# Peptides against a protein of PDB entry 7UQJ: the designs that were tried, part 136

Target 1, 160 residues: chain A of PDB entry 7UQJ
Amino acid sequence: PELYQNFNITPPRGVLFHGPPGTGKTLMARALAASCSSDERKITFFMRKGADILSKWVGEAERQLRLLFEEAKKHQPSIIFFDEIDGLAPVRSSKQEQIHASIVSTLLALMDGMDNRGQVIVIGATNRPDAVDPALRRPGRFDREFYFPLPDVKARFKIL

## One batch from the design tools (peptide; made by RFdiffusion4, then SolubleMPNN)

Design b2_p16_8_s1 (from b2_p16_8, 10 letters changed)
Fold by OpenDDE base, seed 1:
Structure b2_p16_8_s1 (fold): chain B 160 residues (1-160), chain C 160 residues (1-160), chain D 160 residues (1-160), chain A 16 residues (1-16)
Amino acid sequence: as target 1 above (160 residues)
Amino acid sequence: as target 1 above (160 residues)
Amino acid sequence: as target 1 above (160 residues)
Amino acid sequence: ERIPLIRGEKTELPAL
């Protein structure tokens, strides 16, 4: 937040953390939230899993997304972390298109509806960025992508 | 592996990593696998998610577990990491008992059937250890539990 | 310990985990301790922060270090984890030289005094390895260094 | 659709 203001950088509405599972995407999101928190300015960290949102009835999944974004807005500055976001917005496979299409459309609308002046950052984590609907990876949504390489395990070789 | 052989220590069959989500349980499991690998002795790391195993037909989930343990045995020394193991073995809620009971029973049998001389470690990760069937948390199974606290946000503040 | 014995590697007396804050250095140290623990052989994990040791009177800080190493020796196999070790052994800045010099000298003496047959591993974590007294980074002390890369630092800069 | 068994990438965890 302050970093973005001071650098005159428009805070990205959405950041996609992608990379192999267990590269610490969620740990990093928490670490970022923690490191951007000051004694004066606590960042509220919201976490949801993509699959946990989908396991609810379609209309309830949409409502839960809306409520989450409203809570994040009320508790600014805030980070919304979607773990396994590929579970929320799978690339439209022909057989489940309608159920996913409404949730994706709701998430798109919520991300598009975020005021750029708001201190709400959305972080999506996935192991398969190409399994995320390309519409979510466009400017104003998850427009920044960060590859989490496997921590070069050669670096860890020397520990032992 | 060699650590367990030289100390005459039966390698724990199963380790339960529990703690808040994004505490780096998976990163840790990978790190442990990596740290126990040497140039001469590479540990094979297998990763599965609990929900991904359940999403298959019951008999196919059981078969996939058996195949996984056979592969792990063939590629010793190996680590089997179950991410979200609470998704595989939810505490028996009365309504879904039959489907979960067979998978849990298969996982129990596979863990019990591991030769103590084998170099196969099973790591389960969960955010809710109490949501894992207590039968899995018994000696000879996930008999070791490691709490992953949230990295103390206050500790990070002093580092920045 | 045994890994070092089997590989004919003299167990490093000290390992320096360095890298940006929140890369999971402490998490890694805890999990290494946890993974090396077996039912028969629990590794005792001691954790201290560099600043917490310094916040005591100089002579008490030295005494606390001695007591910590004695406890670690009594509870072998053990890991001593110094979080924020740069807080214990800051590069000699002119203004606080005497206070830090005695503590650094005590830590050096304790690391040098460790029997190579002892199962005590010292892990120091820092975000600034170059802020650690170079005398601690020599062979027989923190002679192994592990960089914990941020998962794509470029990622963090674009999120910040 | 056979979700390809993500063959756990044999991440030959380079030897830590």
Scores: peptide ipSAE 0.000, ipTM 0.347, DockQ to the pose 0.043; fails the geometry check
Fold by OpenDDE base, seed 4:
Structure b2_p16_8_s1 (fold): chain B 160 residues (1-160), chain C 160 residues (1-160), chain D 160 residues (1-160), chain A 16 residues (1-16)
Amino acid sequence: as target 1 above (160 residues)
Amino acid sequence: as target 1 above (160 residues)
Amino acid sequence: as target 1 above (160 residues)
Amino acid sequence: ERIPLIRGEKTELPAL
């Protein structure tokens, strides 16, 4: 929020962080949350993993998503970070359509239902942007993408 | 434990790490766990997220908390780190009182039930200390608080 | 995978990262995943916590493990990182044998069932290698161990 | 002593 406000930029509803594992996507999402937070404006950071949501019971994953977005809205300005979002919203493959489709549909509806006035940013991180349902990568959803290249070996050794 | 033993300081039952997101609260909790562990004295570090506990079924979140504290006691010296503890124990708001109140009450009872002789430290991390139930911030619970300021921009770029 | 391919080393099926908490085991697992990923070869990184798997229903923890390994195989080259693996597969103690024994047996079978040709690496992190079921530390499972010493105080301050 | 796994009948989302 603050970064976008300071630059007079409309915050994207959703940002997709993609790139190889350990490229710092999760760290960057946290650091962006940190950088957007000030003493005057505390940002709430929600972190979920795609597979952790998916490992809920049928109908409960949808409820957990709804509750997450409601909580994020109650605690705005907020960031919802989905780590491994491809585990939550994989590309629709013919053999397991109904349950994943319902979770994807719920996430789509929640992202679409975020009023442009809400200071809620959704960040999805994936190692596989092509494994994310294309419906999530549309305008008004994860419509901005940031590629995380492999840090050069020297940069990696400094993070270790 | 060791840090407190080495300084002859009674370990607090609970420490609240608060500050903006990405200020390294989770990293610090891990690093403190690291610093308190030696070759002679391995500390067990339990990490849970508030919302992950809360996303359990009614009555199950309480059981998971009980089991966590029992496990931590069995594996003492230990640290229980609750990341996003405000997601576990939000301030009691009128509309969702019963389920959250029961989880909070369970956490309170578990923290109160920790004998001062147990080498179990509880660390809660939150971006919103004011969103944590004040009952958790009382003496014998999260009675020590550490503010995590925004790392200066230069420090953030070294973590990224 | 790439690190092992570049060195013509057979990737171990499982690597145990052990050492005090916050010694960077989780960070190293992610960074190793990053270092093994290139632009040509994206590695999929799966992170689970032992206790999160254990908090599933009887029979479901086994299913979640099976699904995790199937997904990791589908998305090879991949890394499965079990954080706090001692929470998943504790040493067999006499009083609660059946349920934990079944999860351990499932994990053992899944690790044994990984064809040496699969580019799936399993990394377990624990603060307590002695609390991990010795059956997991056998050849063809977590048969390589890396000790994470306490970073010297100066190194810790650079990570914090 | 280990944390007991919970028993219960719920329809789980097939993990992908």
Scores: peptide ipSAE 0.000, ipTM 0.160, DockQ to the pose 0.112; fails the geometry check
Fold by OpenDDE base, seed 3:
Structure b2_p16_8_s1 (fold): chain B 160 residues (1-160), chain C 160 residues (1-160), chain D 160 residues (1-160), chain A 16 residues (1-16)
Amino acid sequence: as target 1 above (160 residues)
Amino acid sequence: as target 1 above (160 residues)
Amino acid sequence: as target 1 above (160 residues)
Amino acid sequence: ERIPLIRGEKTELPAL
């Protein structure tokens, strides 16, 4: 939050962190939350996993997303971090596709319904940016993307 | 790997990284692998997720673990990183408990079968250390544990 | 510390972490310290900021560096982490250049005077690797460099 | 400063 206000940049409604696993996406989201927190202005950090939204919130996922955004708005300034947001992507089943489409539609509506005056930032992290629904990556949603490369060590990290 | 010989400490066969999600456990494992890799001596980094061992390798998990340890030995010096090692913990089903017990028993045997002369280190990462099978946390296995605290500004890095 | 002996690699006397602010350099250094610390063998982590060495230790910086290395040697195994090591670089003033040259010369001598048998690792972190004195980046000093990339921002995270 | 991460755990994050 503080990062974006200081720059007179309209805070993106969402920021997508993408890159290989263990490149520090979640750490960076936490670090951003910390760096934006001052003695006067504490940032509340909400974390959810994409897979948990599908598997643990079956039948209530939309309600839990609404409650999450309401809690984030109530505790502003706040960051909502969706770890493994590609885990919202359906594993290849038509029934999961419908549930996914509903959850994604709810997330889209919640991101669109965030007044730009809200001190709420949404961060999505994924290892598979191409598995993230293109609708989430449009302007006014996750419109900023951050590639977390593997630490390029001068010593060739051959991750096979 | 290299860290332990300088100190005349028997390198733990395994190191458990535990702490809240996004505290940099996976990033640390990668950075450790990177920091040990020189132009002359590249460390091979093998990464597996605990959940993938259960879900993607159903019926072949034991074989895939054996192959992983053989590949790690073949490409020594190497690090085997198990991300979300608590994801080996059974989801509460009797059938999954048997498969889990078999996979864990195989992992235990592979860690016990590592000659201390092997240039292979195993790193497990978890957000739930209490969900890790106590048999994995015994001497000669994951006998060293590293708490990744949430970055606390004021908190004394109590490296316990 | 422990990472270098198992592979018969001469531990670098120093490791340079470089990359943009907030990329987890300091966190990585702390987590390396944690990851090397066992119940039997705690690693002592010494942290100093480059700017503090110049600004807070004016007239005693050389003595404070000597004391820091002596304390690190006394409490071995240990890590000395210099955060913002580029903050040793003079802001463009001839008087600061002389003080900087003296402090850097002292740091070089301390790194050169570390017997490779010393269980002390020096980590420098910088956002400006080109502002780090080339003499610090030579073999037997900060001879290993780790780039902490920004998430390569298609959208310029202008951290002004 | 203590950032409440999850209901109940206030983690003070380091000044980066």
Scores: peptide ipSAE 0.005, ipTM 0.347, DockQ to the pose 0.043; fails the geometry check

Design b2_p16_8_s1 (from b2_p16_8, 10 letters changed)
Fold by OpenDDE base, seed 5:
Structure b2_p16_8_s1 (fold): chain B 160 residues (1-160), chain C 160 residues (1-160), chain D 160 residues (1-160), chain A 16 residues (1-16)
Amino acid sequence: as target 1 above (160 residues)
Amino acid sequence: as target 1 above (160 residues)
Amino acid sequence: as target 1 above (160 residues)
Amino acid sequence: ERIPLIRGEKTELPAL
């Protein structure tokens, strides 16, 4: 956030952290928040899990997402970290698919509704980038993807 | 690197991640590498352990450091992550102290020899920031330090 | 595991990593697996999420847990990491509570059924240690608890 | 409700 403020560049709206589980996507999001916070400018870090978003009553999940984005906007510069954003992927039951589709649709609308002037970065983390709704991976949403390979301690990480 | 390129800011030459073991320093370094890589620009992540640098034959450690920095420069934007950089700290033997001093001196020279135009970030991780040679912590080297506190372990786990 | 073998100490059967999300619990589990693996003795790391365990058909989740523990025992020394083990906590529906209770009961039985001679460590990670069934936190199960607070980087994170 | 199990990749951690 601050880095983008200080440089007058439009922060990426959304960043997808993908890679095998326990490659530290969540830790990265936290410490990006950390590293971007200075003594002068504190970044507010918001975290939600995909599963926790779904565990809400129908319509309450969408409301909580809206409130989260409003709060993030109020406390900007901010990072919203969605851990396990693939947990918003359609579950293969007609009733769950409808609930997931509504929540994803709300998230899409919230990401699209972030004015380019907002200092809110959204980070999604997943172990399954292919399970993330392709609509979330479009420009203006999670338009940047970061692969977190397993820490193969000896070998050259191509961060692709 | 890319973040600094895109913003025309001089990347910090060196960043010291310090804090207790398992606070995610190594992960943070990996994931900063990931977060700075875009589809257009891939960051090359190089990792070495302080102990592995010392495990080389006398003079081969310094050579391997030079080759590492050359390779990082060739594959820039790049991150060199030194895990356990406190492993370059003097071991209490006169012969080992000389070896360590030579390796540290080589690392200092390599960090100083990075032209400010180089897109090579050096990240050192340590559990013992006070065991890191003060010369490494000077401006133009590891001039930024990030503390990774312990999880407030209500229970002292001896990881034996 | 190896550390406990080399010292002839009974490895803890279960360790609970708890703390705010993205404090590196999953990473620590992987790093512990990596640090305990030597050239002579490779530790096999098994990972499951609490939500993924629940995602199975009734009775198939329990079967998959049994198979996981059998596979971990076959590939010992091994670590079973349950990410989001609080995802095995009862969801607020009577039908889901019964399903969760059956899965938790199976996990308890599997942890209790690990002979002290097994080099299988179970690591549970949660953001909500209070949402973990107290039965899992008893001696012989997750009897050791590691809190993971946020890295207080020089910049005060208010994680809200 | 069948939620499909993702095949947990057996990750052999390379020996450090």
Scores: peptide ipSAE 0.000, ipTM 0.219, DockQ to the pose 0.061; fails the geometry check

Design b2_p16_8_s2 (from b2_p16_8, 11 letters changed)
Fold by OpenDDE base, seed 3:
Structure b2_p16_8_s2 (fold): chain B 160 residues (1-160), chain C 160 residues (1-160), chain D 160 residues (1-160), chain A 16 residues (1-16)
Amino acid sequence: as target 1 above (160 residues)
Amino acid sequence: as target 1 above (160 residues)
Amino acid sequence: as target 1 above (160 residues)
Amino acid sequence: ERIPLIRGEKTELPPE
């Protein structure tokens, strides 16, 4: 946000990186974090996985999300990267749907509660943008989307 | 610009990404576009190829460059990414040298004509920085250069 | 193998990509797959996640690993990419430890059973190389490791 | 999943 404020760039609350797996979404998010970090202004990069939120944070996911956003806010400027954010989407079980609904609702509230002056950018990465809860893709949340194509086979061939 | 102004970073009119093919130059340029884009401030990313400028825009290249820069200016903040900018360099034919000289001169003028307050970043990518016209690498143009090493040849060779 | 045979490079049975999350491990694995693919010799890329093996393949993980390696062998030359291979490591439950031990034992046996003449490369990616079972990091398995540093903050800062 | 080396998909920028 000083970075963004200085550019008159209101930091996006959320950016969705989507595209085929291994198109560099996570690399990019880190690339962004490091590119926006100067010697004077280090961006703190927080990474979580959608699946880890459901599996490791069972019963504490909402609290851990709150703590994550608080820590990100404390360490501004910061990036919160949610890898595999589609992993927050319920597997088709009613119990998982309730857990998902609570976690997603918490994430929505946290993203909505971000002050536009806050230097926290949230990046979600997915291979399945359509599996991401549409509420997360609304304005003020993950309202920017970047498609990561498979690096064109030709582009890859030139890489190597 | 405000970000750059507040960091006392004169916004580079141009950044040259150079390094072996496929080291992620295009990926990084797109990454930067994505990273610099916020909810309030979408960066428009324009991509062109040096070879396409010569081959597809024959006789109209200068006009297309002008239009590109005008469009980029209209959609500020923006990134113009020239992939394979060395492809603007003449292949060793006198006719191509004249066409190149005109196109390069137009690009120079467009880069020179960018107000430092303008939120247009030009990124050139090349595998052959020495094949890029030295005039493009002068201050106020592509005056910042990033080497994209091959992900350590040893690292690749150990993988391969 | 022809590529490896011609370079007198014994194809690594396994390569561990490690480093901070989103340093391009998955991107690199795909880039390698694409680079090793010629018009004459397409590499088949198989991708799995450590967490998916545990969560989606509950009770069938060992069979699915066998089938994966058989399919990879059938479609030689091939790359098997295990993203988040540390996700095969048990979360701190005795039941998960048993499941993990069986899955890891199966993966070890499959990697050990790969003929060095086979054109199957296994790439494991992790953010936590120390959370990968040490048995997987032994010679003949993931015996080559590549650290993916955060693309240096300075390299990115020059870009911005 | 088996990912055939399909021709790289183009990065679409976010819709303006």
Scores: peptide ipSAE 0.000, ipTM 0.193, DockQ to the pose 0.055; fails the geometry check
Fold by OpenDDE base, seed 2:
Structure b2_p16_8_s2 (fold): chain B 160 residues (1-160), chain C 160 residues (1-160), chain D 160 residues (1-160), chain A 16 residues (1-16)
Amino acid sequence: as target 1 above (160 residues)
Amino acid sequence: as target 1 above (160 residues)
Amino acid sequence: as target 1 above (160 residues)
Amino acid sequence: ERIPLIRGEKTELPPE
């Protein structure tokens, strides 16, 4: 409620930040976490990288995701930020595809299992939104997308 | 000259941005490129991720680095930004160590081969400066380091 | 001169960075400082928060401001960054208004006392430019203003 | 099984 009231959003379970590298996606996710934290209601910010999730042992990656979502639920209101979420996209080997498919399936299940009334926001950041599994981009998952454009040349000229 | 005259810097060939995740290292590198570009003198900004360098075929990574430095030299004044440069640190397999060592060696040679008069700045960003090969942190390479502290909680509240 | 030539700016004594939370105002101020620092001409970056200035004993806040401007003058070229400069705006108590008025008056006098030839830039950052005393926004003070827009309005409206 | 570092597997030696 209040995390989402402070955002004035119908709570997306997930938000995808996409755009060119260095457009401030990670900074914005942290800024959102900080902006929505009041003195009365601290938002807990969790951060993971897509590549770091894949560097775990099979089953440990899924376990670490579950633990992350449990901790986020325990520390509501909370934000889970997945930097480089396109790092969870399958790489061209069949065995890797199975491993990635399992991790992605676990993430899907965790996002689907979040109550719409939960004060957990999941933010994914990527430079390649089309490399993010389309199943993650469905309603109730990363159902909102934000493009981070390159800072306009005019922003450059005014700062200079 | 002028990029460095505009900065008044004895041109460091390389600058290491380090600090906690989401402190805006990548945004800063882009802001620097933007700030030093005038109408008369556009700075070309090149960006690569350490991970993407390692995801190439052996020898293709080195070729892509060479091409990057050639393009940066061709489009002077220029900035080469390596995001997650600690991603060039060896992974604990002997074969991977050899591949990483070759890529790092190529990067060292490219940085050493830059004329001090060249208008090419190389910026590396990392969360783990100690995971960056010490050879990259020597004079004439990434010989300047900038710490990006966490925005203080109070800086968050007033930015927010 | 050169600090301002490098910025291609007619030297504003002060620049106001304003915009929504998390738009990178503080980050940009640090970037500007870093971008303009050379080996031949290191820019010294000083940072203070508006709230921290007000948290001092009466008269100590003014003293700390004076010392800051003296240090900035001593270490020319320099940037003084006031994060959250709207924190110097009066809170609705008469005694606090007097204290704030004294601090603001001191800051005005310090900015007015800077020679136009001095290599000291003062950057104020705020989310609430209208909460900044209009006297600070006059020519020779914070006479330039830079809006930091939210990364795409659509990005915020869909998160929000 | 250790999930192979995606980074490590993409860096293949060219086929002889």
Scores: peptide ipSAE 0.000, ipTM 0.293, DockQ to the pose 0.066; fails the geometry check
Fold by OpenDDE base, seed 4:
Formats: structure tokens, C-alpha cells, sequence
Structure b2_p16_8_s2 (fold): chain B 160 residues (1-160), chain C 160 residues (1-160), chain D 160 residues (1-160), chain A 16 residues (1-16)
């Protein structure tokens, strides 16, 4: 409840941040995590990159996802941030290796297995929302999406 | 000597940055590394995430840690930054896998094996200092701790 | 063409960002990626760390590099950012393992194999340009170099 | 000294 109140959002299991690179998706996810943290209530922020999970061993990537969600639950309130989630869960193709399909299936199952009362929110960031498996963008998964427009050049230079 | 002079600290083997997510721990570690670098003396900054090391194979995570410390020593003056170190070295539990205990033990041994004259400083960042194995928070390891409070919302929005 | 126009640079295959740690190399690479993105043209930003590629299996690191470049080409216009590239491609030594030499050779071949008409730019960041294999710093590879000076302490504190 | 590469069955990026 409280974690979702701090986001000013109805409790999604997953939020997709999409937009061009460097539009602040990763920074926003961190800033939101920071905003939800207080001295009384520290939010735990887990960051993973899609490609880093894919680069695990056969069966280990799925295990690492399970462990991540368990760890997030154990340390709730928590945010799991998947940066470049299109690298983890690209659109399913007949050319896709069974291994990659297994990782996606595991992520789907983990998101579906989250109790809505759990203070774990999942944020996926992508530059390519259309490259994310549509199964992840269904209700109860990444069912909220936020577009990150290009900051004006001046705003980008203020971050530099 | 000089690396520690640039930190204006008594030479710790390890510094723990703790605080809510997005409070700038990773940024501060980088900024400190930048501050310690000059044209005459470039500091080498190594960044690892705790969970990324844990996601290595049995016996390989320990090897990767050894190699990281060797590389840092070879390229001294150096900073090793462990982001999300609670993911690497959580509090030891009877429920903890032997693999995870081995990684923690290796990190302990590597920190203990650092000659205090070596120009290698280790920074650990965590959102959860109490989730870090207390053995890491002992003298000669992460024996200095810095709390990162929540930036004001305005400061966070200035980073966005 | 257009990707390179957005960088205001002659089309390098690779750009080396070098300077002390925390001087904004990673941030600049992201900001440049953001600057090159528009609503009409989304740039895909791929981030890898040198050490993360080195932590792959024998023959797998080379494969991961190939897949990264293929993915970048598939999702062009793209930026591949190698953070801590000195960790991936250190100066060749007679003491260097054949495995690491193979990764460097693969990266060289991939950079050489990029059609100059491809809208893929490679950015390497290092704290130690002299620790990067000189073969990577040749024309058609990382043939442009940008030094990141220490921000003044005030500028560093403004980023904090 | 180089950081040696790990050997094993990695999950691969999906093929194009």
C-alpha cells in the first residue's frame, strides 16, 4: 500500500519506462526509489540489466530472477528496476532459443506470482517498448507505461 | 598514502556508503574517484554490483573478486566500488547457500589481505547497511560508514 | 549519416572517452545518446562494462560481443557504450592469456567490420587510455578521443 | 594479469 501511495499510482505489478536513451529512465527509477524512501522507511532498490541476466548460464538466469524477486520480497518495500528490459524479454520469435523463452517465462511467472499486497514494484526501462514481449505488457505485469520524451538539449546539458 | 590524503580520511580499507536508493551513493563514489584523480595522478575506478558478482558460477565469483583486487592493485591508485554490496554479502544465515558464504569469505580475505600501504580503497554502497554481513563492517574492512540522507525533492529534480 | 550529424563529428566507428573516474564519461555517453534521439528517431543505447564481458566464458565473450554488435545494427541508429573498456581490452602483454587476446581481437574485427554507413557508434570510456590496447585506438576503431578533465569541485558538487 | 573468462553454458541473446 504505502509504496504505491508514494508513487501516486494505482498499484501496478510493473511499470514500463520507455523512451529514447538518456531520457532519464534509469535516473527517474532511482529518483522514485529515493522519493519513496524515508528515514522511517527505507526502500530497497534492485537494479538489473536485461542483457546481464541473459548472459547467465542455462537455468541460472531463471534462478537469478527467482532469487531477485525473493530478495526484493524479503527486503520490501522494494523496487526492482530492469534496465534495458528489451534485452531480457524481446518479442517472441520462432527463431528464439528455448533458453531465452525460459527466462521470459520465468519473469512472467514471477510477476504473476507477486501478491498485490507485496510492497514490491517492478520497473522496466526500455528504449524500444515494441521490442518487449507483449506478454510482459499485459495487466498484472508491466500494465502501466510512461513515455520519457527527449529532454530539451538544455535540460540534458544541465545533467552533464 | 596520497589516495587517502585525497579522501581527507584516515586510510580505511573500506568505506560503506549507506542510505536510501537514489541518494547519490554511486554518484558520490564516482565523484570521489574523480576528486582523487588529477592530471598527474589518474585514479582507476572499478565498479561492480554485488548481484553481478553473485551471478557468477560456483568458484568463479571468488575468482572474479580475486582478479578484481589484483587488477585494482596493479592499477593503483585505485577505487573498487561495490554497488549494492548487500546483494554480494548479505548477513550470514543458516539458510544461506554455501556458495554465497564462500563469496563473502573471499571478500573478507581480500580486504584483510590489502596492505594498508596499497593505494586501493574499497567503497561499498548499500541501501541496507543492516543487511550487510557484520564481518564486513569490522575494522580493516568497511570500517568507515557514511549515511546518505534523502536529497530534498528539489535536489532530486535537479538531477533529473 | 544522421546519427553522426547529431554528434557533430565526422563519422568515427569509435570514440574514446578518457579521463579521471566520475568526470561524467558515462553520463556524457548517455546524454549524447539522448541528444541523438528524437520523437521521429529513437536511438538505441547499449551499455556494457569491459569487466562484465571479460567475465563471460571462453568463446562466449566473443559471441556476446558479436551479438551485441548485431543487436546494435538491428536496432540502428544505435550507440554501443563500453564503460571501463580498459577492463576489456588492456594493453597486450606476453603475460596476457590467449582468451583475453581473443576478446580484443573480436572487438577489433567487429569495429573493422562496421560499415561506415551503419548508424552504429561505439563509445569506449576509460580512466586509463594508456591501458587500452593501442590497436583499438587506431583509425576506423576508437579513432576519436575526448578527454574529460576533472570538473571543478563545485561542478562535482552540483552533480551530487 | 588478465581477468580470466568464465567457461560455461550461458543464456544467449536471442538470435535475430
Amino acid sequence: as target 1 above (160 residues)
Amino acid sequence: as target 1 above (160 residues)
Amino acid sequence: as target 1 above (160 residues)
Amino acid sequence: ERIPLIRGEKTELPPE
Scores: peptide ipSAE 0.000, ipTM 0.156, DockQ to the pose 0.138; fails the geometry check

Design b2_p16_8_s2 (from b2_p16_8, 11 letters changed)
Fold by OpenDDE base, seed 5:
Order: C-alpha cells, then sequence, then structure tokens
Structure b2_p16_8_s2 (fold): chain B 160 residues (1-160), chain C 160 residues (1-160), chain D 160 residues (1-160), chain A 16 residues (1-16)
C-alpha cells in the first residue's frame, strides 16, 4: 500500500505471487502485511487457502467469499491472502464443475466490485500461475505478478 | 504431558492450535511432541492432515481415524496431530454431506472414548477455529486452545 | 543426479521421501534440486501437490500429468516433485473412484515410460508411505525411499 | 465417459 501511495500508483486490486512451493510466497505475503502495519496504521490480514474455500458447500463457498470481502472492506486497510489460489480458481475447462465455476465467478465479481479507492489488496499465491483461471489474471484483478524463484541452494544450506 | 503432570492437572484430551497460517502451529506441535520426548519417555507422534483424511473413501476415512487412535493408544504416550482440522471437521450445517458428518461423528466418538488416564493427547491445528465443529471444541475434546499470533514482521525479517 | 553419476549408479526413476510432516521433505527436495544445479548444469524443478492434481477434471488431471512429464523431459535434466503424493495416489481399494484410479494409472504409465537414460527424477513426498498405492513403490517407479525422522526437538529448539 | 470428480464422494472435494 504505502509503496504504491508514495509513487502515486493505483494500488493493484490483486497481486499474484507465483513460484515453486516454499519459495516464501506465504511468508512474503505476511511480511508485506506486517511491514505495511505500523503503530499508526494497522492492516488487517485475512487469509484463506484455495482448497479450504472449495471444501465449503455449494453456495456456502460463494457466501464465505462475499463475507470475506465485506469483512476486509469493513476493516480496511486490509489484505486478503489466498494461499494456493489455483485450488480455488482452476483454469476453466468445458467440463468444469458448476461449483468451481460459481466460486471463480464469485471471486471475479468480488474483485471487479472492489472500488480502487478501497484499501483492500488481494494477494493470491500459487505454485502454478498457468493453472489459475486467466480471467483472474486480467487488469483490475490479479494484474500484478511477482515471481518467487527457488532460493539458491547455497542460500538454503546456510539456513539449515 | 510432563508440564500437566508436574502440576497434577489432567492432561487435556485435545488441544486446538489456532491462528493465522504459518504461525508455526505445525512446528509447535512437533516441538511439543519432541520436548515431551525424553530418553526415558519416548512420545509417539502421529500426524494427519484434515483434507487427507477426507480424501479417503466413505467408510475408510472413519476406519483410518479409528486405526489412528488405536495405534496412538497402543504406542502411548502419544500425540495425534491433526493439521488443518477445519478441513476434516467443518461446522455442521443443514446441508452437511453425510460423509463429513460421519467423519466428524467418528472423531467425536474417538475423543469421547479416550480414557483421560490414557497418555494420548490430540492436537488440532487450524487457521479458522470458528470453522471447526463446535462439538469438537467442547469439554473432553479440544477443550484447550492456544492462539498463535502472527509473528511480528520485525522478527520475521530477522529470520530472512 | 551427479551423486549417482559419480558412483555409476542408475539414477532412480522415483524417490519417495516419507516421514512426519515438516520433517523437511519439501525442503530437502528443493535442496537436492538446487545442489544438483551448477552453473554448467541447470536442473529444472517441477513441483505439484497431490491434491492439486486431483482438483482437476477427469481427463484433465491425466492430461496435466502427461504435460508435466513432457515438459520435464523437454527441460532435462529435471526433477518432478510431487508433494503430498498420497493425496494423488491413495492405496487402491475396491471402492476406489475411477478418477483416482485413472490418475494413479496415468502416473504409473508415465513413470514406466521414462527411459532410465532420461535425466528426469521424480520425487514423491508423503507423510504416509503406507497410504501410497503399492504399485507406485515398485521397482522402476518410487523404488528408493528416504525416511525423514522427526528432528529431535533439541535440534529444533536450536533452529528457533 | 470419465465421471467428473464428483464433489460428494471424495471427502476432500467440495461437497455437492
Amino acid sequence: as target 1 above (160 residues)
Amino acid sequence: as target 1 above (160 residues)
Amino acid sequence: as target 1 above (160 residues)
Amino acid sequence: ERIPLIRGEKTELPPE
């Protein structure tokens, strides 16, 4: 948020973190949430896992998404972090279950309905950006992407 | 275990670890398992993920839960850790699938059937304690709760 | 790869990493990928989660597996890492859904179809090796197994 | 015809 404000850049509605698993996407999303949280400006961090949204009943998953975005708007400035978002929003196929299609459609509508003036940032993390519905990667949705490379093993062996 | 024994406190049947994802719930559950494991007292640590129990066939998930509790009892003192337990035991709804209801019912019965004298502790980890069936959060089940706050980002930037 | 080449050992088609969750299986798979990646020899690391492959439509999961193995072969030397492979390849039961059976059958065929001369290593990680279809654990598939013990908590408390 | 992942029978699948 502040980084974009300082440059008069419209904060993206959505940021896609992608890269190999355990490249620190989830860690970075939290680090961003808490680096943006000062004593004066507390950011509310919401987190959901894509599969966990899918594990909800038909119509409840969509309801829970709506409620999540409402709560995020209510507690702005806010970050909504979707971990493993490719689980929630698989690429549309001709055989795509109506339930996945409905959840994706709901997420699309929620991201489209975010006023750009709202201090709600949506971060999606995935290991497979190509498995995310291209509709989510369009302008006004997850329109910014950050690649998380595999940390060099030399760097990881120093962490062990 | 030892901490509760030293104070003559009945060890909880179940402990719910809740808090934002990657707050170290799974790490703490393992740290507890192995801090309680001395050279004289080896604790057997069982771990299951809520979703992984659900991925089993109808009737097999319940059987696998029963077998897990039997093995834990056989290898006492034991810890059963359920990661992402909200995936296994979603809040009961009127539309709740019979499969989820059966698995939750089985877990309830297994926790109720644990003799409090049995050296089996069940740890459930969730990012969404409110998504866990309230029946699991009753006395004699997950009756102790530990909140895992988001680590302060200042602390996380020192880990990077 | 290099470790096996230096000893004139046929690189295993598949390596199963098993042990309690967060014993570092996923971390080790990445450490292996990047330790084998020198400036002269870049290894391409592919990663999939078992559940994420299952979240695909019937026929798409199999297609995505085929494409994954094709891409890995195209970008050899390569590592394919399946995290939580027990989610993808549950033990065959009489009630096993044709979908799981088809995905498992596809993975079996892909592993069997790998020329041992191909510089593609498949690593499967699981917390439950006994939940992995025994057909995957046969020679020419996941024929090497590495157990990841729970790190002694004394060792973990030094990492904290 | 390969039966779609029926949400209901796979306990991890979103229920129907």
Scores: peptide ipSAE 0.000, ipTM 0.234, DockQ to the pose 0.113; fails the geometry check

